Peptides against a protein of PDB entry 2QAS. Designs and how they scored, part 100

Target 1, 120 residues: chain A of PDB entry 2QAS
Amino acid sequence: PPEDLMQYEAMAQDALRGVVKAALKKAAAPGGLPEPHHLYITFKTKAAGVSGPQDLLSKYPDEMTIVLQHQYWDLAPGETFFSVTLKFGGQPKRLSVPYAALTRFYDPSVQFALQFSAPE

## One batch from the design tools (peptide; made by RFdiffusion4, then SolubleMPNN)

Design b2_p25_5_s2 (from b2_p25_5, 10 letters changed)
Fold by OpenDDE base, seed 3:
Formats: sequence, structure tokens, C-alpha cells
Structure b2_p25_5_s2 (fold): chain B 120 residues (1-120), chain A 25 residues (1-25)
Amino acid sequence: as target 1 above (120 residues)
Amino acid sequence: APPAPEIANDVTEEEREEWAAFYAA
């Protein structure tokens, strides 16, 4: 088959990562996500740019899944990464996750799911 | 089929079940 010099698949994946960014921006806006929307996000903890408490990241050496519904604060979706405060064992902790580190995105309210290939 | 990966942050049992159902489908 002919060689794809445009790298369309990569472009498509980047576009889909844009969906996650847009969704998080909606979540961060005043009023938060419109009910009943809520987000399940999975990412590679060892991916470049991932930042958080050492003990927490050590507990999840490969991938980590977080849910943004009832317990999240100060969600800040930037252009390349988002940061958010969540509770772990009752303790609030801050995470910073590049969109490139994401492997799964899911909104069960409308059964919308995305899967991504992430480095490492 | 392996079980769904555990959710890291503090969540309700319903949220855990929702995630498990997703992986089971």
C-alpha cells in the first residue's frame, strides 16, 4: 500500500486529544460539567510531564485512573496539560497530566469513550 | 477478562461499578 506521508492517523489522534481538552475546559468553567456528565480519565504515570506526589505515583507505576465527578477542585486545563486537586484516602493532592499521557477518556452518562496510544 | 483497573481517587461505589461495567462490555 502507498506510504502515508501526511501521517493522517497521528493527526486524527491529536484531534481526539483535543476533545478531552475541550471537555475539561467545559468542566473547569463556572458551573462545572452539566449534569449528569462526569469523566473517567486514565493516563500513563511515567509519561513525560506527569507530576504529583511521589507516594501516589509509586502506587500506580503504569497507569492511573481518576474520576472527575463529586470530588475534584481547582481544575485547570491548559493547552498542553491539565492540573486538578483530588482526594486520595481523604487527603487532597494535586496532579498535573499532559494530554499526551492520556490513554483513556470516558463519559458514561452518554457512553462516550476514547482510547489513545501514549508514550511509555 | 481481567478486572477493571482501580480508580485512584476517592470515589463512590457506584462510580467503581460504572467503571467496571465499562471494562466488562
Scores: peptide ipSAE 0.598, ipTM 0.900, DockQ to the pose 0.758
Fold by OpenDDE base, seed 1:
Structure b2_p25_5_s2 (fold): chain B 120 residues (1-120), chain A 25 residues (1-25)
Amino acid sequence: as target 1 above (120 residues)
Amino acid sequence: APPAPEIANDVTEEEREEWAAFYAA
């Protein structure tokens, strides 16, 4: 079969990353996520643009999963990345994650899941 | 199936179980 020089699969994946961005924007809007929606997000910690406490990121050399449900603050979903404050060991810490770094997205309330191939 | 990856931030047991169930399915 002919080679796909358009990289359609990658384009499709990027489009799906838009779903995550949109979901986070809804979460950041007044009133937050509508109950009972909540999000499980996994991302590559060494991906370009990922930012956070060095000790925290060092603890997760490959990927880390965060949950946005009961404890998250100042969620700021930008166009290329989102930032959020979460508690780790009782301490609030800020994370900045590019959507391109995502590898998994899950909302168990409706069993909606997405998987992505993210560069590291 | 491999075990579910550990959730990084502070979460409830219910959240951990919910995540584990996802990987078990």
Scores: peptide ipSAE 0.599, ipTM 0.901, DockQ to the pose 0.779
Fold by OpenDDE base, seed 5:
Structure b2_p25_5_s2 (fold): chain B 120 residues (1-120), chain A 25 residues (1-25)
Amino acid sequence: as target 1 above (120 residues)
Amino acid sequence: APPAPEIANDVTEEEREEWAAFYAA
């Protein structure tokens, strides 16, 4: 097949990553997400830019899934990454995740799901 | 269908079941 010099698939993926960014910005706004919306987010833990406690990231060598619904704090959705404080084993810990590291996004309230390819 | 990956942060049983159901479907 002809070579796609426009790289449409990559552009489409980036556009869809923008949906996640927008959703997180809504979640970070005063009042949080409109009920009953809540987010399941999966990302590659070894992707460039991912940061958090060493012990936590070591526990998930490939991917980890987090849920933003009942217990999350200081959600800060930037332009290239978002950071959030969650509890792990009762301990609050901060995570910073580039949108490029995302592999799955799901909002069960409306059964909206997205999948992404992320660098290994 | 493969089992759902375990959720990392502290969540309710309902959230775990909801995630599991997603992968089971």
Scores: peptide ipSAE 0.592, ipTM 0.898, DockQ to the pose 0.777
Fold by OpenDDE base, seed 4:
Structure b2_p25_5_s2 (fold): chain B 120 residues (1-120), chain A 25 residues (1-25)
Amino acid sequence: as target 1 above (120 residues)
Amino acid sequence: APPAPEIANDVTEEEREEWAAFYAA
C-alpha cells in the first residue's frame, strides 16, 4: 500500500485517547458511571508523568491494569492525566496516570475496547 | 492463548474472569 505521509494512524490514536478522558470524566461526575458500565485500564508504568507508590510500580516494571468498578475513590480526570485512589492488598493508594501512558481501555458491559501504542 | 495480565488493584473473582475472557477471545 502507498506510504502515508499524513500519519493518519497516529492522529487517530491521539483522538481516541480523548475517548478515555471523556469516559473518565463521566465516571467522576455525580452518580458515577451509568450501570453496568465499568472500566479496565492498562498503562505503561515507566511512562513520563506516571506516579504512585514505589513498591507498587516496582511490582509492575512494564505495565499494569486497574479496574474501576467496585473499589475506587476520588477519581480526578484532568486535561493531561487522571488520578484515582484504589486498594492494593487492602491498602488505599493514589495513582496518577497521563492519558499518553495508556495502552488499553476496555468496557466489558458493551464490549468496547481501545488499544494504544505508548512509548517506553 | 497467553494468560491475561494480572489486575493490580483489589477486585472480585468475577472481575478477574471477565478480564481473562477478554484476552481469551
Scores: peptide ipSAE 0.597, ipTM 0.900, DockQ to the pose 0.762

Design b2_p25_5_s3 (from b2_p25_5, 9 letters changed)
Fold by OpenDDE base, seed 5:
Structure b2_p25_5_s3 (fold): chain B 120 residues (1-120), chain A 25 residues (1-25)
Amino acid sequence: as target 1 above (120 residues)
Amino acid sequence: APPRPEIANDVSEEEREEWEAFYES
């Protein structure tokens, strides 16, 4: 097959990651996500730039999913990564996740799903 | 197929079931 020197697939993936960023920015706006929208976000825990409690990340050596619906605080969607406070075993903890680390995005309210290739 | 990624943060049982239904569908 011919070589794609334009790297269209990579461009498409970046565009799709932009959807997640935009969705999170909507979620971070006053009032949060419009009901009944809520987000399931899966990412590679060992990807570059992922930051959080060591014990938490060690518990999930490959991927983990976080749900943004009822219990999340201080969602801050930046240009290259987002950070959010969630409770784990009753304890609030801060996570920082680069959009490049994402592998899955899902909003069950409208059955919208995206999958991504993330760095190993 | 690799195992379904676990939901890490504290969520309701309903939210867990919703994720299971999606991933296994």
Scores: peptide ipSAE 0.472, ipTM 0.839, DockQ to the pose 0.927
Fold by OpenDDE base, seed 1:
Structure b2_p25_5_s3 (fold): chain B 120 residues (1-120), chain A 25 residues (1-25)
Amino acid sequence: as target 1 above (120 residues)
Amino acid sequence: APPRPEIANDVSEEEREEWEAFYES
């Protein structure tokens, strides 16, 4: 088969990653996400740019999922990554995740799901 | 199929059940 020098598949994935970014920006806006919307975000913990507590990332060496619904604070969706404060074992901790590290996105309220390929 | 990723942050049982249901569908 012919070589795709345009890399359409990658472009398509990046476009869809934009949906996650847009969703997080809505979540960060005043009032938060419109009820009953809430987000399940899965990402590769060892992907470039991922930052967080060492003990937490060590506990999840491959992938981990975070839920943004009832317990999240200071959500800051940037252009290339987002950061958020969540509680783990009762302790608030800051997590920074590049959109490129995402592997899954899900909003149960409307059963909207996306899957992505992320670097190891 | 790979195992279902674990929810890391503190969540309710309801939120955990929604995640399980997602992978069962």
Scores: peptide ipSAE 0.477, ipTM 0.842, DockQ to the pose 0.943
Fold by OpenDDE base, seed 3:
Structure b2_p25_5_s3 (fold): chain B 120 residues (1-120), chain A 25 residues (1-25)
Amino acid sequence: as target 1 above (120 residues)
Amino acid sequence: APPRPEIANDVSEEEREEWEAFYES
């Protein structure tokens, strides 16, 4: 097949990652997500830029999923990554995840799902 | 197919089941 010098597939992936960013920005706004919307976010824990508790990341060497619905605080969706405080074993911990590290995004309320290829 | 990614943060059993249903669909 002919060589795609435009890299359209990559452009499409980036556009879809933008959907996740936009969704998180809505979630971070006053009042949070409009009910019953909630998010399941999966990402590669070893991807560049991912940061959080060492014990937590070590527990999930490949990828992990976090749920943003009833228990999340200080969600901060930046331009290249988002950070959020979640409870793990009853203890609040901060996670920082680049959008590029995402592998799956899902909102069960409307069965909206996205999948991505993430670098590791 | 690789195993279903685990939910890391504290969530309800309902949320876990919802995730399981998604991956199995």
Scores: peptide ipSAE 0.503, ipTM 0.855, DockQ to the pose 0.953
Fold by OpenDDE base, seed 4:
Structure b2_p25_5_s3 (fold): chain B 120 residues (1-120), chain A 25 residues (1-25)
Amino acid sequence: as target 1 above (120 residues)
Amino acid sequence: APPRPEIANDVSEEEREEWEAFYES
């Protein structure tokens, strides 16, 4: 098959990561996500730029999923990463995740799903 | 197939079931 020198797949992946960023920005806006929308976000915990409690990240050496619906605070979606406070075992923890670290995005309310290739 | 990623933060049973249903479909 012909060699793709344009790397269209990579460009498409980056464009779709923009959907996640936009969705999180909507979630961070006043009033939050319009009901019943909520987000399941999966990411590689060892990807460059991922930041959070050492014990938490060590517990999930490959990837982990977080749910943004009922229990999240101070969602801050930046241009290259987002940060959010979630409860883990009853304790609030701050997590920072680059969009490039994402491997899956899912909104069950409308069954919208995206899959991504993420760097190690 | 790779194992279903675990939900890390505190969630309801309903939220957990939604995730399981997604991977089982």
Scores: peptide ipSAE 0.491, ipTM 0.851, DockQ to the pose 0.954

Design b2_p25_5_s4 (from b2_p25_5, 9 letters changed)
Fold by OpenDDE base, seed 4:
Structure b2_p25_5_s4 (fold): chain B 120 residues (1-120), chain A 25 residues (1-25)
Amino acid sequence: as target 1 above (120 residues)
Amino acid sequence: APPRPEIANDVTEEERQEWEAFYES
């Protein structure tokens, strides 16, 4: 098959990452996500730009999933990454995750799912 | 198939089951 010099698949992936960013911005707006929407976000913990407690990230050397539904605070969706405070073992901790690090996005309420290829 | 990624933050049993169902379907 002919070689795709335009790299359309990569372009499509980036466009779809925009959906996640937009969804998080909706979640961060006053009132949060409209019920019953909630988000399952999976990302590569070793990806460039991922930041959080060392002990937490070490516990998940490949990838981890976080759920934004009942317990999350100070969600801040930026242009290239989002940060959020979640509880881990009862302790609130801050995570910063670049959208480029995402591997999976899922909203069970409407069974909307996206899968991404993330840098190793 | 690769193993299901673990949910890291504190979640309810319902949230855990919801994630499990997603990967089992």
Scores: peptide ipSAE 0.541, ipTM 0.875, DockQ to the pose 0.968
Fold by OpenDDE base, seed 3:
Structure b2_p25_5_s4 (fold): chain B 120 residues (1-120), chain A 25 residues (1-25)
Amino acid sequence: as target 1 above (120 residues)
Amino acid sequence: APPRPEIANDVTEEERQEWEAFYES
């Protein structure tokens, strides 16, 4: 097959990652997500830019999923990554995840799902 | 198919079940 010098698939992936960013920005706005919307976000824990508690990241060597619904605080969706405070074992911890590290996005309320190919 | 990624943060049983249902569908 002919080589794709435009790299359309990569462009499409980036566009879809933009959906996640936009969704998180809505979640971070005053009032949060409109009920009953909530998010399940899966990402590669060893991807470049991922940061958080060492013990937490070590516990999930490949990928992990976080749920943003009832227990999340200070969600900060930046242009290249988002950070959020979640509770792990009852303890609040800060997590920073580049959008490029995402592998899955899901909103059960409307069964909207996206999958991505991430580094690693 | 690889195993279902685990939910890391503290969640309700309902949230856990939603995730399980997603992967089973």
Scores: peptide ipSAE 0.547, ipTM 0.877, DockQ to the pose 0.964
Fold by OpenDDE base, seed 5:
Structure b2_p25_5_s4 (fold): chain B 120 residues (1-120), chain A 25 residues (1-25)
Amino acid sequence: as target 1 above (120 residues)
Amino acid sequence: APPRPEIANDVTEEERQEWEAFYES
């Protein structure tokens, strides 16, 4: 097959990552996500830039999913990464995840899903 | 196929089932 020197697939993937960023920014706005929207976000735990409790990240050596619906606090969607406080075993912990680390995004309320390839 | 990524944070049973249903569909 002909070589794609424009790297259109990569461009498309970056654009789709932008959808996740935009969705999180909506979630972080006053009032949060409009009901019944809620997000399931999957990411590679060993990806560069991922930050969180060592014990938590060690528990999920490949990837993990977090749900943003009922219990999340201080969601801060930046330009290259987002951070959020969630409870794990009853303990609030802060996670910082680069958008580049994402592998899946899902909103069950409208059955909207995206899948990405993420570097390790 | 690789195993379904586990939900890490504290969630309701409904949320867990919702994720399970998605991956199995």
Scores: peptide ipSAE 0.530, ipTM 0.869, DockQ to the pose 0.939
Fold by OpenDDE base, seed 1:
Structure b2_p25_5_s4 (fold): chain B 120 residues (1-120), chain A 25 residues (1-25)
Amino acid sequence: as target 1 above (120 residues)
Amino acid sequence: APPRPEIANDVTEEERQEWEAFYES
């Protein structure tokens, strides 16, 4: 088969990652996500740019999922990554995750799901 | 198939069940 020098698959992946960014921006807007929407976000913990508590990231060496519904604060969706404060064992912790590190996105309220390829 | 990724932050049992149901379907 011919070689794809345009890398269309990668372009498509980036476009879909844009959906996650847009969704998070809606979540960060005044009033938060419109009910009953809530998000399950999975990402590779060792991907470049991922930042958070060392003990937490060590606990999940491959990937982890975070849920944005009832307990999240100061969601800040940037252009290349988002940061958010969540509770872990009752303690608030800050996470910074590049959109490129995402592997799954799911909104149960409308059963909308996306899957991505992320670096090891 | 790879194992279901664990939910890391503090969540309700309902939220855990939603995630489980997602991988069962």
Scores: peptide ipSAE 0.551, ipTM 0.879, DockQ to the pose 0.967

Design b2_p25_6_s1 (from b2_p25_6, 14 letters changed)
Fold by OpenDDE base, seed 4:
Structure b2_p25_6_s1 (fold): chain B 120 residues (1-120), chain A 25 residues (1-25)
Amino acid sequence: as target 1 above (120 residues)
Amino acid sequence: SAIEEYILTESILSPELHAQFRAQV
């Protein structure tokens, strides 16, 4: 097959990352997501810009999945990354994840899934 | 692994969904 010098797949993925950002902005709005919608978000823990508790990120050296449904706080979806407070071991921890670090987005309520290639 | 994902999810799901998740592990 001919070589794609336009990089259409990358452009499409970038566009679809916008869906994740938009969904998180909906989740951060007053009232949160309309039930039963909730989000499974998988990301590369070593990707540039990912930050969080060292022990947690060390526990998941490749990827980890977080769920945004009932227990999350201070969700702040920015233009290039989002941050959120989640409980791990009963303790609140702050995570910051660039959208570029995402590898999977899933809303099981409607079985909507997106997959992305993310840098290591 | 499913177990590791379950551990992360325990702090997030409602009690009902937590129970459902346990059944799926």
Scores: peptide ipSAE 0.025, ipTM 0.559, DockQ to the pose 0.151
Fold by OpenDDE base, seed 2:
Structure b2_p25_6_s1 (fold): chain B 120 residues (1-120), chain A 25 residues (1-25)
Amino acid sequence: as target 1 above (120 residues)
Amino acid sequence: SAIEEYILTESILSPELHAQFRAQV
């Protein structure tokens, strides 16, 4: 088969990561996500640019999934990463996750799923 | 498509969802 010098697959993957970014920007807008939409976001905890509490990163050395529905604060979806405050054991923790670190995105309300490969 | 790992805490889930995930795990 002919060689794809355009690397269309990689471009398509980048575009799909843009869907996650756009969804998070909707979640961060006034009023939040339209009911009943909510987001399950899975990422590689050791990927470059991931930052968060040491205890969480130690507990989930490979991947972890966060849920954005009823209790999240200060969601800040940037151009290359997003950050969000979640509570674990009643204590607020700040996570910062590059979109490139994502391995799964899921909205169960409409069964919309995306999967990605992520470098570590 | 099932998610394999969840962070189960009452701080990020509704009580109903939290109960559902506890039942599934």
Scores: peptide ipSAE 0.024, ipTM 0.588, DockQ to the pose 0.176
Fold by OpenDDE base, seed 1:
Structure b2_p25_6_s1 (fold): chain B 120 residues (1-120), chain A 25 residues (1-25)
Amino acid sequence: as target 1 above (120 residues)
Amino acid sequence: SAIEEYILTESILSPELHAQFRAQV
């Protein structure tokens, strides 16, 4: 079959990553997400641009899943990455995650799921 | 569920809970 030089699949994935960014922006808006919506976000911890406490990231050699429902603060969804303060082991942890590092997005309230391919 | 109870006090799934989550549809 002919070679896709337009990289349509990558374009499609980037478009879908836009859904995550939009959802995070809604979450960061006054009042947060409308109940009962909440988000599960999975990303590759070794992807370029991912940053956070070394002691935390070292526990996740491949992926990590964060939950934006009860224990999150200062969510800042930028254009290429988002940062947020979470809790692990009862302690606050600040993470910065590029949207390109995402591998899964899920909202249990409506069973909405998205999956992405991300660099290792 | 285990995850639902866990996220009441935490927001980063443990490696074990992450694995369980990944296995869910």
Scores: peptide ipSAE 0.776, ipTM 0.962, DockQ to the pose 0.753
Fold by OpenDDE base, seed 5:
Order: sequence, then structure tokens, then C-alpha cells
Structure b2_p25_6_s1 (fold): chain B 120 residues (1-120), chain A 25 residues (1-25)
Amino acid sequence: as target 1 above (120 residues)
Amino acid sequence: SAIEEYILTESILSPELHAQFRAQV
């Protein structure tokens, strides 16, 4: 097939990642997400730029799924990554996740799902 | 479901629940 010099697939992926960023910005706004919306976000734990407690990340050699509904605080959606305080084992855990590390996004309230390719 | 109950007190799915989530979404 002819060579795609425009890299349309990559552009499409970036656009879809923009949906996640926009959703997180809505979640970070005062009052949070409009009920009953809530977010399941899956990402590659070994992707460049992912940071968090080593003891936590070591339990997830491939992917991790976080849930933004009841137990999250200080969500800060930046332009290239977001950070958030979550709860695991009853303890707060601060994570920083680049949007490029995302592999899945899901809002079960409306069954809206997105999937992304992320570097291994 | 197990996940629905779990997320009432936690916000990072356990490795086991993560696997279940991947399979059903």
C-alpha cells in the first residue's frame, strides 16, 4: 500500500487521547463529574513518564486500572499528563500518568469506551 | 458486582479485578 506520510492513525490516536484529557478536566472542575458519570482508566505501568510508589507499581508489571468515582483526590489534569491521589490497601497513593501511557478509557454509566495503543 | 463493591473503598483495581475488568469491557 502507499506510504502514509500524514500518519493519520497517529493523529487519530492523539485525538482520542484528547477525549480522555477533556473528561479528566471536567472531573477536576468544582463539583466533579456530573452524576452518574465515572471513569475507568487503564494504562501501561512501565510506560515512560509513569510515576508513583514503587511498592504499588511493582504489583502491576503490565497495566493498572484506576477508577475515578469515590476514592480520588487532587486530580490535576495537565497537558501531557495527569496526576491524582488514589486509594490502595486503604492508603493514599499519588500517581502521575502521561496520556500517552493510556490503553483504555471507560465510562460505564453510558458504556462509552476507548482503546489506545501504548508503547511497551 | 465484585468491582462495584470494591470501588466503594478503593480506587486502584487489584491485579485480579483488573484482569476481570479487561475481560468484560
Scores: peptide ipSAE 0.775, ipTM 0.962, DockQ to the pose 0.776

Design b2_p25_6_s2 (from b2_p25_6, 12 letters changed)
Fold by OpenDDE base, seed 1:
Structure b2_p25_6_s2 (fold): chain B 120 residues (1-120), chain A 25 residues (1-25)
Amino acid sequence: as target 1 above (120 residues)
Amino acid sequence: SEIEEYIKTESILSPELHAKFKAQV
């Protein structure tokens, strides 16, 4: 079959990543997400641009899932990555995650799910 | 659920809870 030099699948995936970015921007706006919406976000911990406490990241050799519902602060959704302060083991942890590192997005309140191919 | 209870105090799923979450979707 002909080779797809346009990389349409990648473009489609990037468009879908825009949904996550938009959702995070809503979450970061005053008042946060409208109840009962909340977000589960999974990403590859070894993907380029992922940063955070090494002692935390070392516990997750493949993927990590974060939850934006109760225990998150200072959510900053940029154009290429977002950063957020989370809680693990009762301690605050600051993470920076490129949208390109995402593998899953889920809002249980409406059972909305997206999956992505992410680079290692 | 276990995850719903966990996220009341934490926001990074443990590796074990991540595995359970991944299997649910």
Scores: peptide ipSAE 0.789, ipTM 0.966, DockQ to the pose 0.768
Fold by OpenDDE base, seed 4:
Structure b2_p25_6_s2 (fold): chain B 120 residues (1-120), chain A 25 residues (1-25)
Amino acid sequence: as target 1 above (120 residues)
Amino acid sequence: SEIEEYIKTESILSPELHAKFKAQV
């Protein structure tokens, strides 16, 4: 098969990362996501720019999945990354995750799924 | 489901639950 020198798949994935950003911006807006929408977000924990409590991240050498439904606060979706306070073991944990680190986005309410190839 | 019950009080899936989630179709 011919070689794709345009890297169309990478372009498409970058475009689709915009969907995640847009969804998070909706979630952060007053009133949050329209019910029953909620988000499962998976990302590479060792990707550049990922930050959070070391004791937490050390438990996830590859990937972590966070859920934006019941237990999240102070969601701040920026242009290149988002930050959010989550709960783990009953304790609040502040994470910062670049969109480039994402590997999966899922909204069970409508079974909408996206997958991404994220570098380490 | 197990995950649905879990996320009522937590918002970071445990490594085990992450694996289960990832394996779901």
Scores: peptide ipSAE 0.790, ipTM 0.965, DockQ to the pose 0.755
Fold by OpenDDE base, seed 3:
Structure b2_p25_6_s2 (fold): chain B 120 residues (1-120), chain A 25 residues (1-25)
Amino acid sequence: as target 1 above (120 residues)
Amino acid sequence: SEIEEYIKTESILSPELHAKFKAQV
C-alpha cells in the first residue's frame, strides 16, 4: 500500500482529543455540564507540561484520574492545556494538564469513552 | 460504588481507585 504522508491516523486521534477540549469548555461555561454529565479524565503525570503540587504528583508515578463532577473549581480550558482546582485529602490542588498528556476520557452518564496514546 | 461515594468529597482518585477505574472502563 502507498505511504501515508498526511498521517491521517494521527490527525484523527488529535481530532478526538479535541472532543475532550470541547467538553471541558462546556464544563467551564456558566452553569457547568448539563446533568447528569460528568467527566473522568486520565493523564500521564510525567508528561511534558503537566504541573501541580509536588507532594500530590509524587503519589502518581504513572497516571492520575481526575473527576469533574462535584469537587472542582476554576476550570480554565485553554487551547493546548487546561487548568483546574481539585480536591485531594480535603485540600484544594491546582493542576495544569496538556491535552497531549491525556490517556482516557469517560462520561459515565452516557458511557462515552475515549482512549489516547500520550507521549511523555 | 466505592468510586461514586469517594467522588462526593474528592475529585482526584487515589492511586488504588485509579487502578480500579482503569480496570473497569
Scores: peptide ipSAE 0.790, ipTM 0.966, DockQ to the pose 0.761
Fold by OpenDDE base, seed 5:
Structure b2_p25_6_s2 (fold): chain B 120 residues (1-120), chain A 25 residues (1-25)
Amino acid sequence: as target 1 above (120 residues)
Amino acid sequence: SEIEEYIKTESILSPELHAKFKAQV
């Protein structure tokens, strides 16, 4: 079997991560996402660059799934990571997540799904 | 669904709901 010196799989993964970034930028715009679109985002909690309350992160040794639909504020999608204030146990929680830490993206409204490999 | 009801007041799936989500999506 030929050796892939171009690393096409990695390039494809990076391109698809761009879809998530673009979707988050739409969500962060005034008015938010066009209804009924909403996002389920899963990421590795121990990946480099992931930041948040330790009391929260300690409950998720592997992955965490956040939902951008009803209870989210101050979504800030940067070029390499995004930050957002979420709600857990009735309390606000600020998280910062690098796009490289993502493992799943899903929009139930149109059943659009993406999966990614992330650092262990 | 259980998740749909949960996210009306929360936006971080509990570890249990995360597992259910991962299995059904």
Scores: peptide ipSAE 0.790, ipTM 0.966, DockQ to the pose 0.781

